# Ledger of designs, part 237: peptides against a protein of PDB entry 9IZ0

Target 1, 345 residues: chain A of PDB entry 9IZ0
Amino acid sequence: ITCLGSNGHTYKQLVKGGNDDLRQDAVMEQVFEQVNGFLRSYRKTSQRNLSMRTYKVIPLALKTGVIEWVQDTIPLGEYLDSAHKVYHPKEWSLSTCRKLIAEKQMEDLETRLKVYDLVCRHYRPVFRHFFLESYADPVQWFTTQTNYARSTAVASVLGHVLGLGDRHGQNILIDKTSGEVIHIDLGIAFEQGKKLPVPECVPFRLTRDVVDGMGITGVEGVFRRCMEFTLETLRREEDSLLSVLEVLRYDPLFSWLISPLRRMKKQKMQLENFNQPESGNITTDASRDPKIQRNNVSGESEAERAILKVRQKLSSTLSVEASVGELIRIAQDPSYLALMFCGWS

## One batch from the design tools (peptide; made by RFdiffusion4, then SolubleMPNN)

Design b2_p23_3_s1 (from b2_p23_3, 11 letters changed)
Fold by OpenDDE base, seed 2:
Structure b2_p23_3_s1 (fold): chain B 345 residues (1-345), chain A 23 residues (1-23)
Amino acid sequence: as target 1 above (345 residues)
Amino acid sequence: GLVYPELTEEEKKRLLELVEQVR
């Protein structure tokens, strides 16, 4: 739909219907708006215009809402699939890489690392080409690549702190005008990504293509420093951030747990992406879920656990530099990336 | 709470201030 704003501007809106609960997205966007307030208040973050890119979400019902249509964007995964075919036409297809990783999903870490390395050698990074193709002017090129590294740094820190999951290439948009990243589908938060059929083991997405977009310095320079400044700001505003999250504790509409329906949807999407026939033996090896007694862990107890985890991630036990250094290390560690659904790109 | 899309930015801010006062 196209709406005429009170300011006389026309805004495209996407009506989203079906099985997506937009309430969690709306909540997380509001948390990002508050964090953007903190980032504007501190000199180190404000002077760099550090922000999490946000979009408006208006839930209308349990499964229906209106979202802002983010203009001039492309999904990272769509760009990467297209660019990889252009720049590396003799390399393996994305489907081949996915299949090989899936076939080894139940194998030991050593076997999974060997397959991950093999996939990485046959599927090279291409995301640098986004900036080289889109921006012929050197100043615009440098500015947009810098904006990309900055926005990715903010999203990485904030995504870690809030435990954002499901950060695949279709849930990360690139703004073609600014080079900034926009994170979408925010319904997996507070480490609920660890409850997916393929558990998320990295704090944020820092795959080889995500790094390749940062240019010759990779994670060093702009990205690392902007992560440090963002984390420094969030540590200073810990009580303010926790107060924002405490309001969510009392929201009866906010689910601190991944819904069974969303878990099933993600499971189905993972299976479809592997071209695995629905072999009806979903051995729900529900046997190795420790009997976490279905104690009616009140939504309140899950909220408390989530808030405690946020507090732990904001701990000043390590320096900002040491904490960021460890996060970058873990996010790039092959031992974690080899366990992911798509850790190579 | 802050999370109602029906809340104005000012109402969101007031709700934050209220939560800070109860701590």
Scores: peptide ipSAE 0.007, ipTM 0.301, DockQ to the pose 0.017
Fold by OpenDDE base, seed 3:
Structure b2_p23_3_s1 (fold): chain B 345 residues (1-345), chain A 23 residues (1-23)
Amino acid sequence: as target 1 above (345 residues)
Amino acid sequence: GLVYPELTEEEKKRLLELVEQVR
């Protein structure tokens, strides 16, 4: 839909309906606005305009809502698929890479590492071309690449701390004007992505293409420093952040568990992409199992565990530099990337 | 940023009706 604002500007809005609960996305966007408050209050983050890019989500019913249409964006995965065909037309297709990883999903780590390395040799990074193509002016090129590295650093720290899962190339938008990342579909938080059939093993997405977009310094420039300043801010504001999460603990609209419908949708998408035959015996026994009462006790225990896990991730036991160094190492580790649905790009 | 004013319950209802008409 297109709405005319009271300011005379037209705003495009996406109407979502069906099986997507937008309440969880709306709550996570509110948490990001609070974190953006902390980033604006701290000198080291404020001087760099560090923020998590947010979008407006208005839940209207259990399965219906309005989302802000982020103009001038492209999904990272859509850009990468197109760019790989242009710059590397003799390399393997994304479908070939996905098939080869899927065929080896049940194999040992050594076999999966060999397949991951083989895929990486036949599907090379191209994301640097986004900045080179889009920005002919060197100042604009440098500014947008810097904004990309900064926004990716903030999103990476928040993704780790809040346990944001499902950060694949279709859930990350690139703003064509600023170079900033926008994370969408926030229905998996507090490490619930580890409960998927293909578990998320990395703290955030730091694949070869994500790094290629950072320019010649890769992670060892703006990205690392902006992660450090972001984590330093979140450690300083630990009590404020935990207080925001405690409000969510008692919010009856917030689910600390992955929605069964989202889990089934993600599981189906994973199985379809892995060419596994539908074992047709998912009896949707819509039997009125009295799970509503079991869900409250399990939800409170999951909320408590989630808050404890956030506190552990904000621990000052290691320096900010050591903590960020370890996160960057784990996020780039082939032993984790080889286990992902798409860890090569 | 789009300051959505806090939509009144009537505005949410009208927006929901508009959404149902576009389905």
Scores: peptide ipSAE 0.015, ipTM 0.378, DockQ to the pose 0.013
Fold by OpenDDE base, seed 5:
Structure b2_p23_3_s1 (fold): chain B 345 residues (1-345), chain A 23 residues (1-23)
Amino acid sequence: as target 1 above (345 residues)
Amino acid sequence: GLVYPELTEEEKKRLLELVEQVR
């Protein structure tokens, strides 16, 4: 819809309804705005304009709301699929890569690593081309690539600390003007991504294409330093961040668990990649879903465990540099990426 | 960005009614 604001400006808005719980997105956006306050208060982060880019979410009902339409954006996965066809037309299709990884999903780590390496050799990174093709001015090119590395660093630290899941290429938007990343669909948080049919094993998305977008320095420049400054800020504001999360502990509308509906939707999307479109009416008889015993783990006990994990991730036991170094190592480790649904791009 | 002021519950209700009329 397009709305006329009281300021006389027209705003395009996305209306979501039916099955998307926009309350989870709205709450996570509020947490990001608080963190953006912390990032503005500290000289090291403020001087670099470090922020998690946010979008406005207005929940109107349990399953209906209005979302800010983020203008001039593209999903990372949409760009990458198009760019791979242009720059590497002789390489494997995304569908071929997905099929090979999926066929080995139940195999041992050694077999999965061999298939992941094979896919990586036949599907090379292309995301550097986004900056090269979008910005003819060298200053604009350098500025936007720097903004990308900075925003990705902030999102990586926050994504790890808050345990953001479902960070696939369709849930990460790239701003075509600023080069900044915008994370959307925030309803998988506090490590609930580990409960997906394909468990998420990386702290944040740092795939080969995500790194290729950082240019020739890769992670060893703006990205690493901005992760360090972001984590330093979050460690200083630990009590403030935990206080924000404690308010959510008592919010009866906030779900600390992945919804059964989101889990089913993800399972369906994973199964649709296995079946060629045989025109067979798979009546998904919704009656045979095994009664996931709602172990009445009180929402309080899950909230407490989530807050304890956030505190553990903010621990000063390791230096900021050592902690960031380990996070970057794990996020790029083939032994974890080979286990992901799409760890090669 | 859309500056959503803190919408009152009445403004949220009106916005919901507008959304339902456009669907």
Scores: peptide ipSAE 0.018, ipTM 0.425, DockQ to the pose 0.013
Fold by OpenDDE base, seed 1:
Structure b2_p23_3_s1 (fold): chain B 345 residues (1-345), chain A 23 residues (1-23)
Amino acid sequence: as target 1 above (345 residues)
Amino acid sequence: GLVYPELTEEEKKRLLELVEQVR
């Protein structure tokens, strides 16, 4: 929809209606706005204009709301699929890569690593071309690539600390003007991504294409340093951040658990992305309801566990540099990336 | 505190009515 503001400006807005509770997105965006306050108050982060890009979310009802249309953006996955066809037309298709990973999803780690390595050899990174093609001026190129590395660093730290899940290439937008990343669909938080049919095992998305966009230095230099400054800021503001999350503990509208419906929808989308539309009646015999042990874990005890995990992730037991070094290592580890739905790009 | 953008219940209602009209 296009709305006319009281200021006479027209604003494009996305109306979402359906099964997804936009209150979760709205709450996470408010947490990001508070964190952006901390990043602005701390010298090391403020001097670099470090922020999590936010978008406006207005929940109107349980399943209806208005979202700001983020103009001049493209989903990372959409750009990468298009660019890969241009730069590597002789390599494997994204569908071929997905199929091979899927066919081996139930195999041992050794087999999955071999398939992941094979896919990586036949699907090379291309995301560097986003910056090289979009920005002819060297200063604009360098500035935009720097903004990308900075915003990715902030999003990576926040994504880890808040346990953001479902960080696939369609849920990460690239701003074509600034090069900044914008994370969308925030309804899987506090490590609920580990409860998906393909469990998330990385702290944040740091795939080969995400790294290729950082340029020749990769994760070294701008990205690593901006992760360190962001984590240092969050450790400093731990009590402030935890106080924000404690308000959510008492919000009757906030869900600390992934909804069964959202879990089923994600399961279905993961399965449908593997099936070409061959006309086979896969009667998903709904009779194998995995006994979700309804551990009647009160929503309160899940909130408490989530807050305790955030506190643990902000612990000063390791240096900022050591903690960031470990996070970067884990996020790039083939043993974790081979377990992802799309860990190669 | 987390300030939900304090759309008054009246503003939420108006916006909901607008959304329902666009459906």
Scores: peptide ipSAE 0.017, ipTM 0.376, DockQ to the pose 0.013

Design b2_p23_3_s2 (from b2_p23_3, 12 letters changed)
Fold by OpenDDE base, seed 2:
Parts: C-alpha cells; structure tokens; sequence
Structure b2_p23_3_s2 (fold): chain B 345 residues (1-345), chain A 23 residues (1-23)
C-alpha cells in the first residue's frame, strides 16, 4: 500500500497479513534500536558507525501489521541465485544442490560432509560480484564492501547474542545504496531455531557467499574487528541489554517460544522445497492436529532461560578476541554447515 | 533515507480499517 503521511508525502508500506506475528518483529526492532544506542555511545563502535539496520514495524492486530518497505534492497538469496546462473552457468542449479542435501538429510555426518563438499565444488561463491557490478567508482566499491562487512559483523554478534534463527538468504536483504545488511522476519529468536525440523547449528550465517562479499581479506579484515568491537560494547552494556529483555519477560504479547503454527509452516516450506511439486492432490485433511503436549513450561521459565543464555553469551570468561575467533570458526565449520538446510551459499 | 514518520493513533486506526477491508 501507499500511505499519505500527515506531511503530505507518500510512503510505500508492506501490509503483512496471515499467521505471522509482527509483534515479535516489532519487539526485536525495538531491541535493535536500544543496541544501536549502545553502539553510538561507545567510541570504538561509534567511530565506525556500527549499527544494526532497522525497519519500522507497526503491529495493527495479533497477526497483521504494516512493515516499512525498504527501497533499493534485494534479498541475498535472490541475488546469489541470479548471479550464480550468470557467473557459473556450467555449475549445478540451486535446486539440484538443495535436492542432494535434502536426499541425505537423514544420513550420518560423514555422508552429509561428502555431499556438502560435492555441492560446494559444483556451486561456487559469487557474492563478491554484487560489489564489483554495482559500483563503478573504486571509492564507492570499497565503501560499500566495508559497510557490508561492518553491518554483517554487527548482525552476526547481535544475532548470536539474541539467538536469532531462520537466517536464510531470503531473510537477509542487501541495501544496494549502502551495502548494509537488513535482517527481516525476526520471529525466531532466543535459540528457538534449534527447535526447527532442521536444527540451526551455527551462531549466525557465515556461509561461503557471505564471506565472499567481504572481499580478499574475508573474515580477517573489517569483519573480525567489527565483531570484536560490537561484542565489547554488548559486554559493557550487559545490564542495560538484560534490563531491556526483562521488560519483554512481563509482556504477555511476546512469545519466547516458536509458535507451533510458525514451526509447522516452516516445516512445510522446508518439506515443499524438498519435494518438487508433483501434481498430486494430497488433500491432507487438516483435522488431525496432533495434541502437542502443552508441557506447561511457564512462559516465565522460558523467558528466564533465554535471559540466562544471553548473559552466558556476554560472559567475560573468554577474551573478546577468543570469543569472536570461536564464533567465526563454528559459523564456518563444515561439520555444522553440512547439517544446515543451505550451508553452502 | 525514507524517514518513516511516526504514525498517530488515528493513522494506525485508518490503517487497521484499510487492512480489514483488504482481507
């Protein structure tokens, strides 16, 4: 929709309807705005203009709201699929890669690693071309690639600390003007991604294409340093961040758990990406809702557990450098990426 | 950058009605 504001300007807005709870997205965006306050207050992060890119979410009803339309963006996954066809036309299609990973999902780690390696050899990174194509001026190219690495570093630390899930290529937008990343669909947080049918095993998305976008230095340049400064800021502001999360503990509208409906919807989308649409009218009669045993884990107990995990991730037991080093290692480990739905790109 | 304006409660209510009409 286009809305006419009180200032006489027209704004493009996305009306999101259906089963998605936009209140979770709105709450998470408010947490990001508070974190952006901490990043602006700390010299090491402020000097680099480190921020989580935010977008406005206006919840209108329980499952309906308006999202700001972020202009001049592209989903990372949309760019990568298109660019891979251009730069590597002799390599495997994304559908072929997905099918092979899918067919081996129930196999042992050794078999899954062999398939992951095979897919990686037949689907090479291309995300560096986003910057090379989009920016003819070397200064703009360098600036936008730097902004990408910085923005990805902030999103990676914050995504790990808050346990953001479902970070697939369609939930990560690239701003074509700045090179910054914009994370969307924030309804899987506080490690609820580990409860998905394909569990999330990495702290954040650091696939080969995400790294290829950082240029020749990969993770060892701007990215690592900006992760370190971001984590240092979050450790310093631990009590402030935990106080923001404690307000959410008492919000009866905030769900610390993945909704069964959202889990089932994602399970279907994952399974539908496994099955080519064979034209079979499987009228799956919607009537057998399996009685998900409501283990009455009080929403309070899950909130407390989530806050305790945030505190543990902000622990100063390891240095900032050691903690970031381990996070980068785990996020790039083939033993975890081979277990992911799309760990190769 | 598009400065997304803060919507007044009246503008939110107009948007609610519009969303209900499009459903």
Amino acid sequence: as target 1 above (345 residues)
Amino acid sequence: GLVFPELSEEEKERLRKLVEEVR
Scores: peptide ipSAE 0.000, ipTM 0.315, DockQ to the pose 0.013
Fold by OpenDDE base, seed 4:
Structure b2_p23_3_s2 (fold): chain B 345 residues (1-345), chain A 23 residues (1-23)
Amino acid sequence: as target 1 above (345 residues)
Amino acid sequence: GLVFPELSEEEKERLRKLVEEVR
């Protein structure tokens, strides 16, 4: 898939996704369409036009599909890198920040928190400027910022409930017309992001730049309320949502586990961004294929565990407000963000 | 409220309606 960035850089994402990735995207998009049906059925969500933005995945063959490229989009990470250079030209580069976080990846939490704070002080949020630059009309500015906060709230609840991983700035598109977020590359779901080389510890992406885009109220405005309404809707439709997920349990093409290939690809991308100078002969004797004992944990047992976790996340043990409050707290907690690959922006 | 002092009364009314729809 050749993504033409607005900067004329063709990101040839060679989606050398095996069959599993495109099928997983197509399946997750179908789940989002069903959830969008639930969101349209309830007054609190329908009045706000709450939806997960979807994109068409056309699987053409086992290993090939066309993803409908959403016109007039920009990757969040592309905008943030460009805007940060404009608004904060004396601050650290994204590469410098990444390097410092990586160099301390094996250190204790206290050291990682100090490095995260240091990075945060030298890489300030800029995402508010997307709305200020793009929309000269105050009504259009307010509308698009509202649509951003609404769509981010829906995506945050769904991302938590379905355990969506790999929510980095290149997998989150911004619609330049509506201000809505579009999540792409859905091949890490059901908390499989916790199995990445850098484990994902947050329920969804709620970094400082994600919050800066919400305007002066941050999370305490449209975002929180829209999360609450979305979670209320999903709790009401729990049985319907679980029934949709049970259909996926019997799809032989749906992977409930992160593929070893995808995990290795993510590991390489994480390591290549960390050009440590070649000092030591780590002879990765690739000849010992660790017989990953395919513990015949039947794919059924993984699906059952995934569905059980979804049910647990929809539990009414806590109020909607308390549940959303805790999710927002965890998603913004420096003790989790400091552990992430890119928790500062 | 969002004070846009430079907005016309029509734009203020449009913004008020939009703010009410967001509440």
Scores: peptide ipSAE 0.025, ipTM 0.433, DockQ to the pose 0.011
Fold by OpenDDE base, seed 1:
Structure b2_p23_3_s2 (fold): chain B 345 residues (1-345), chain A 23 residues (1-23)
Amino acid sequence: as target 1 above (345 residues)
Amino acid sequence: GLVFPELSEEEKERLRKLVEEVR
């Protein structure tokens, strides 16, 4: 839909209907707006215009709302699939890579690492070409690549601290005008991604293509420094951030747990992406996995545990540099990336 | 090598400022 704003400007908006609870997205966007306040108030982050890109979410009902349409964006995964076909037409298809990783998903770590390495050798990074193709002016090229590295750094720190899950290439948009990243579908937060059928093992997405977009320095320089400044800001504003999260503890509309429906939907989407025929006898009888103890952990006890984990991630027990160094190491570790749904690009 | 077109002196100065702001 197109809405006329009170300022006389027309805004394109997406009416989202379906099973996805837009309240989760709306709440996370409000948290990002508060964090953007902290980033604007801190000298080191303000001087670099560090922000998490947000989009307006207006929940109209339990499962319906209006999302501001992010203009001039492309999903990272859509660009990468297109660009890989252009720059590496003799390499493996994305479907071939997905199939090989899926066929080995139940194998040992050594086998999965060998398959991951094999996939990486036959599916090389291309994301640097986004900036080279889109920005012929060297000043604009440098500015947009810098904005990408900066926004990715902010999103990486926030994604780790808030435990954002489901960070695949379709849930990360690239703004074609600024080079900034925009994270969408925020309903898997507070480490609930570890409860997915393929558990998320990385703190944020820092795959080879995400790094290739940072240019010749990769994770060094702009990205690392902007992660450090962002984490330093969040540590300074820990009590303010925790106070925002405590408000959500009392929000009867906020779910600290991944819904069984959303988990099943993600499971189905993962299976469909593997071209495995629905063997109709996966009774997703969530009752029969004995490790899903229905710990009727009250939503309050999950909120408390989530807040405690956020506090732990903001702990000053390690320096900012040491903490960022470890996060970057883990996010790039093949032993974790080989376990992911799509860790190679 | 990426053959950057010859930057004007104004573009070089804008790049210098941008590099300093990024440091």
Scores: peptide ipSAE 0.023, ipTM 0.478, DockQ to the pose 0.011
Fold by OpenDDE base, seed 3:
Structure b2_p23_3_s2 (fold): chain B 345 residues (1-345), chain A 23 residues (1-23)
Amino acid sequence: as target 1 above (345 residues)
Amino acid sequence: GLVFPELSEEEKERLRKLVEEVR
């Protein structure tokens, strides 16, 4: 749909219907708008224009809503697949890499690390080329690469603190005009991604291609400093952030649990990408029916646990620098990346 | 290294200001 605004500008809007619950996405976007208020209030974050990029989500019903169409964007995973074919045409295909990781999913950590290293050697980073191809002017190149590192830092801190999971290359858009990241499909929050068949093991996505886009300094430049300033701001605003999350605890429209439909969709996508033949004897051991485990966990107990976990992540027990240093280390650790669905790119 | 075209003095000054704002 194209709408004419009161300002005379035309806005494209996407009407979604079907099985996607947009209410969780809308609530998470509202939390990001509040956090963007905190980032504007502090000198260190305001001077750098630090923000989480948001998009408008208007839920109309349980399964329908309007989403702002983000113009001039590309999914990170779509760019990377195309760029790898251009810059490394003799390397392995994304399909080959996925197959090898999937075939070894049930093996020990040592075997999975060897396969991850092998995949990494045959599928090299290319995301630097996004900035080199898109921006011929050195000032635009530097500005957009800086905006990318800044926006990725904010999204990484928020992703960790709010427990945003399943942040794969199709759920991250790149703005072709600003270089900023836009996170979409926010239906997995408060560490619910750890309950997937392939659990989210990292605090945020910091794969080799995500780092390659930061330029020659990698994580040790703008990215690290902007993570530190963002975390410093969130620690100062802990009570304000927790008050926003307490409002969600009592929101009857917000689900602290992953929706059955999103879980089934993610499970199906994981199974399809593993190319496991439907060996028709999935003995549905009725003892593992996800319905039985749901009946004992109240939404209130999950909300309380989520808020306690946010408070724990905002703890001042470690310095901001030490906390950010540990998060960056864990997010780049091969022992976690080798366990992911796509940890090599 | 990326060989950028020769920058004008105005572009060099814009780049200097951007580098100072990022520090």
Scores: peptide ipSAE 0.021, ipTM 0.387, DockQ to the pose 0.011

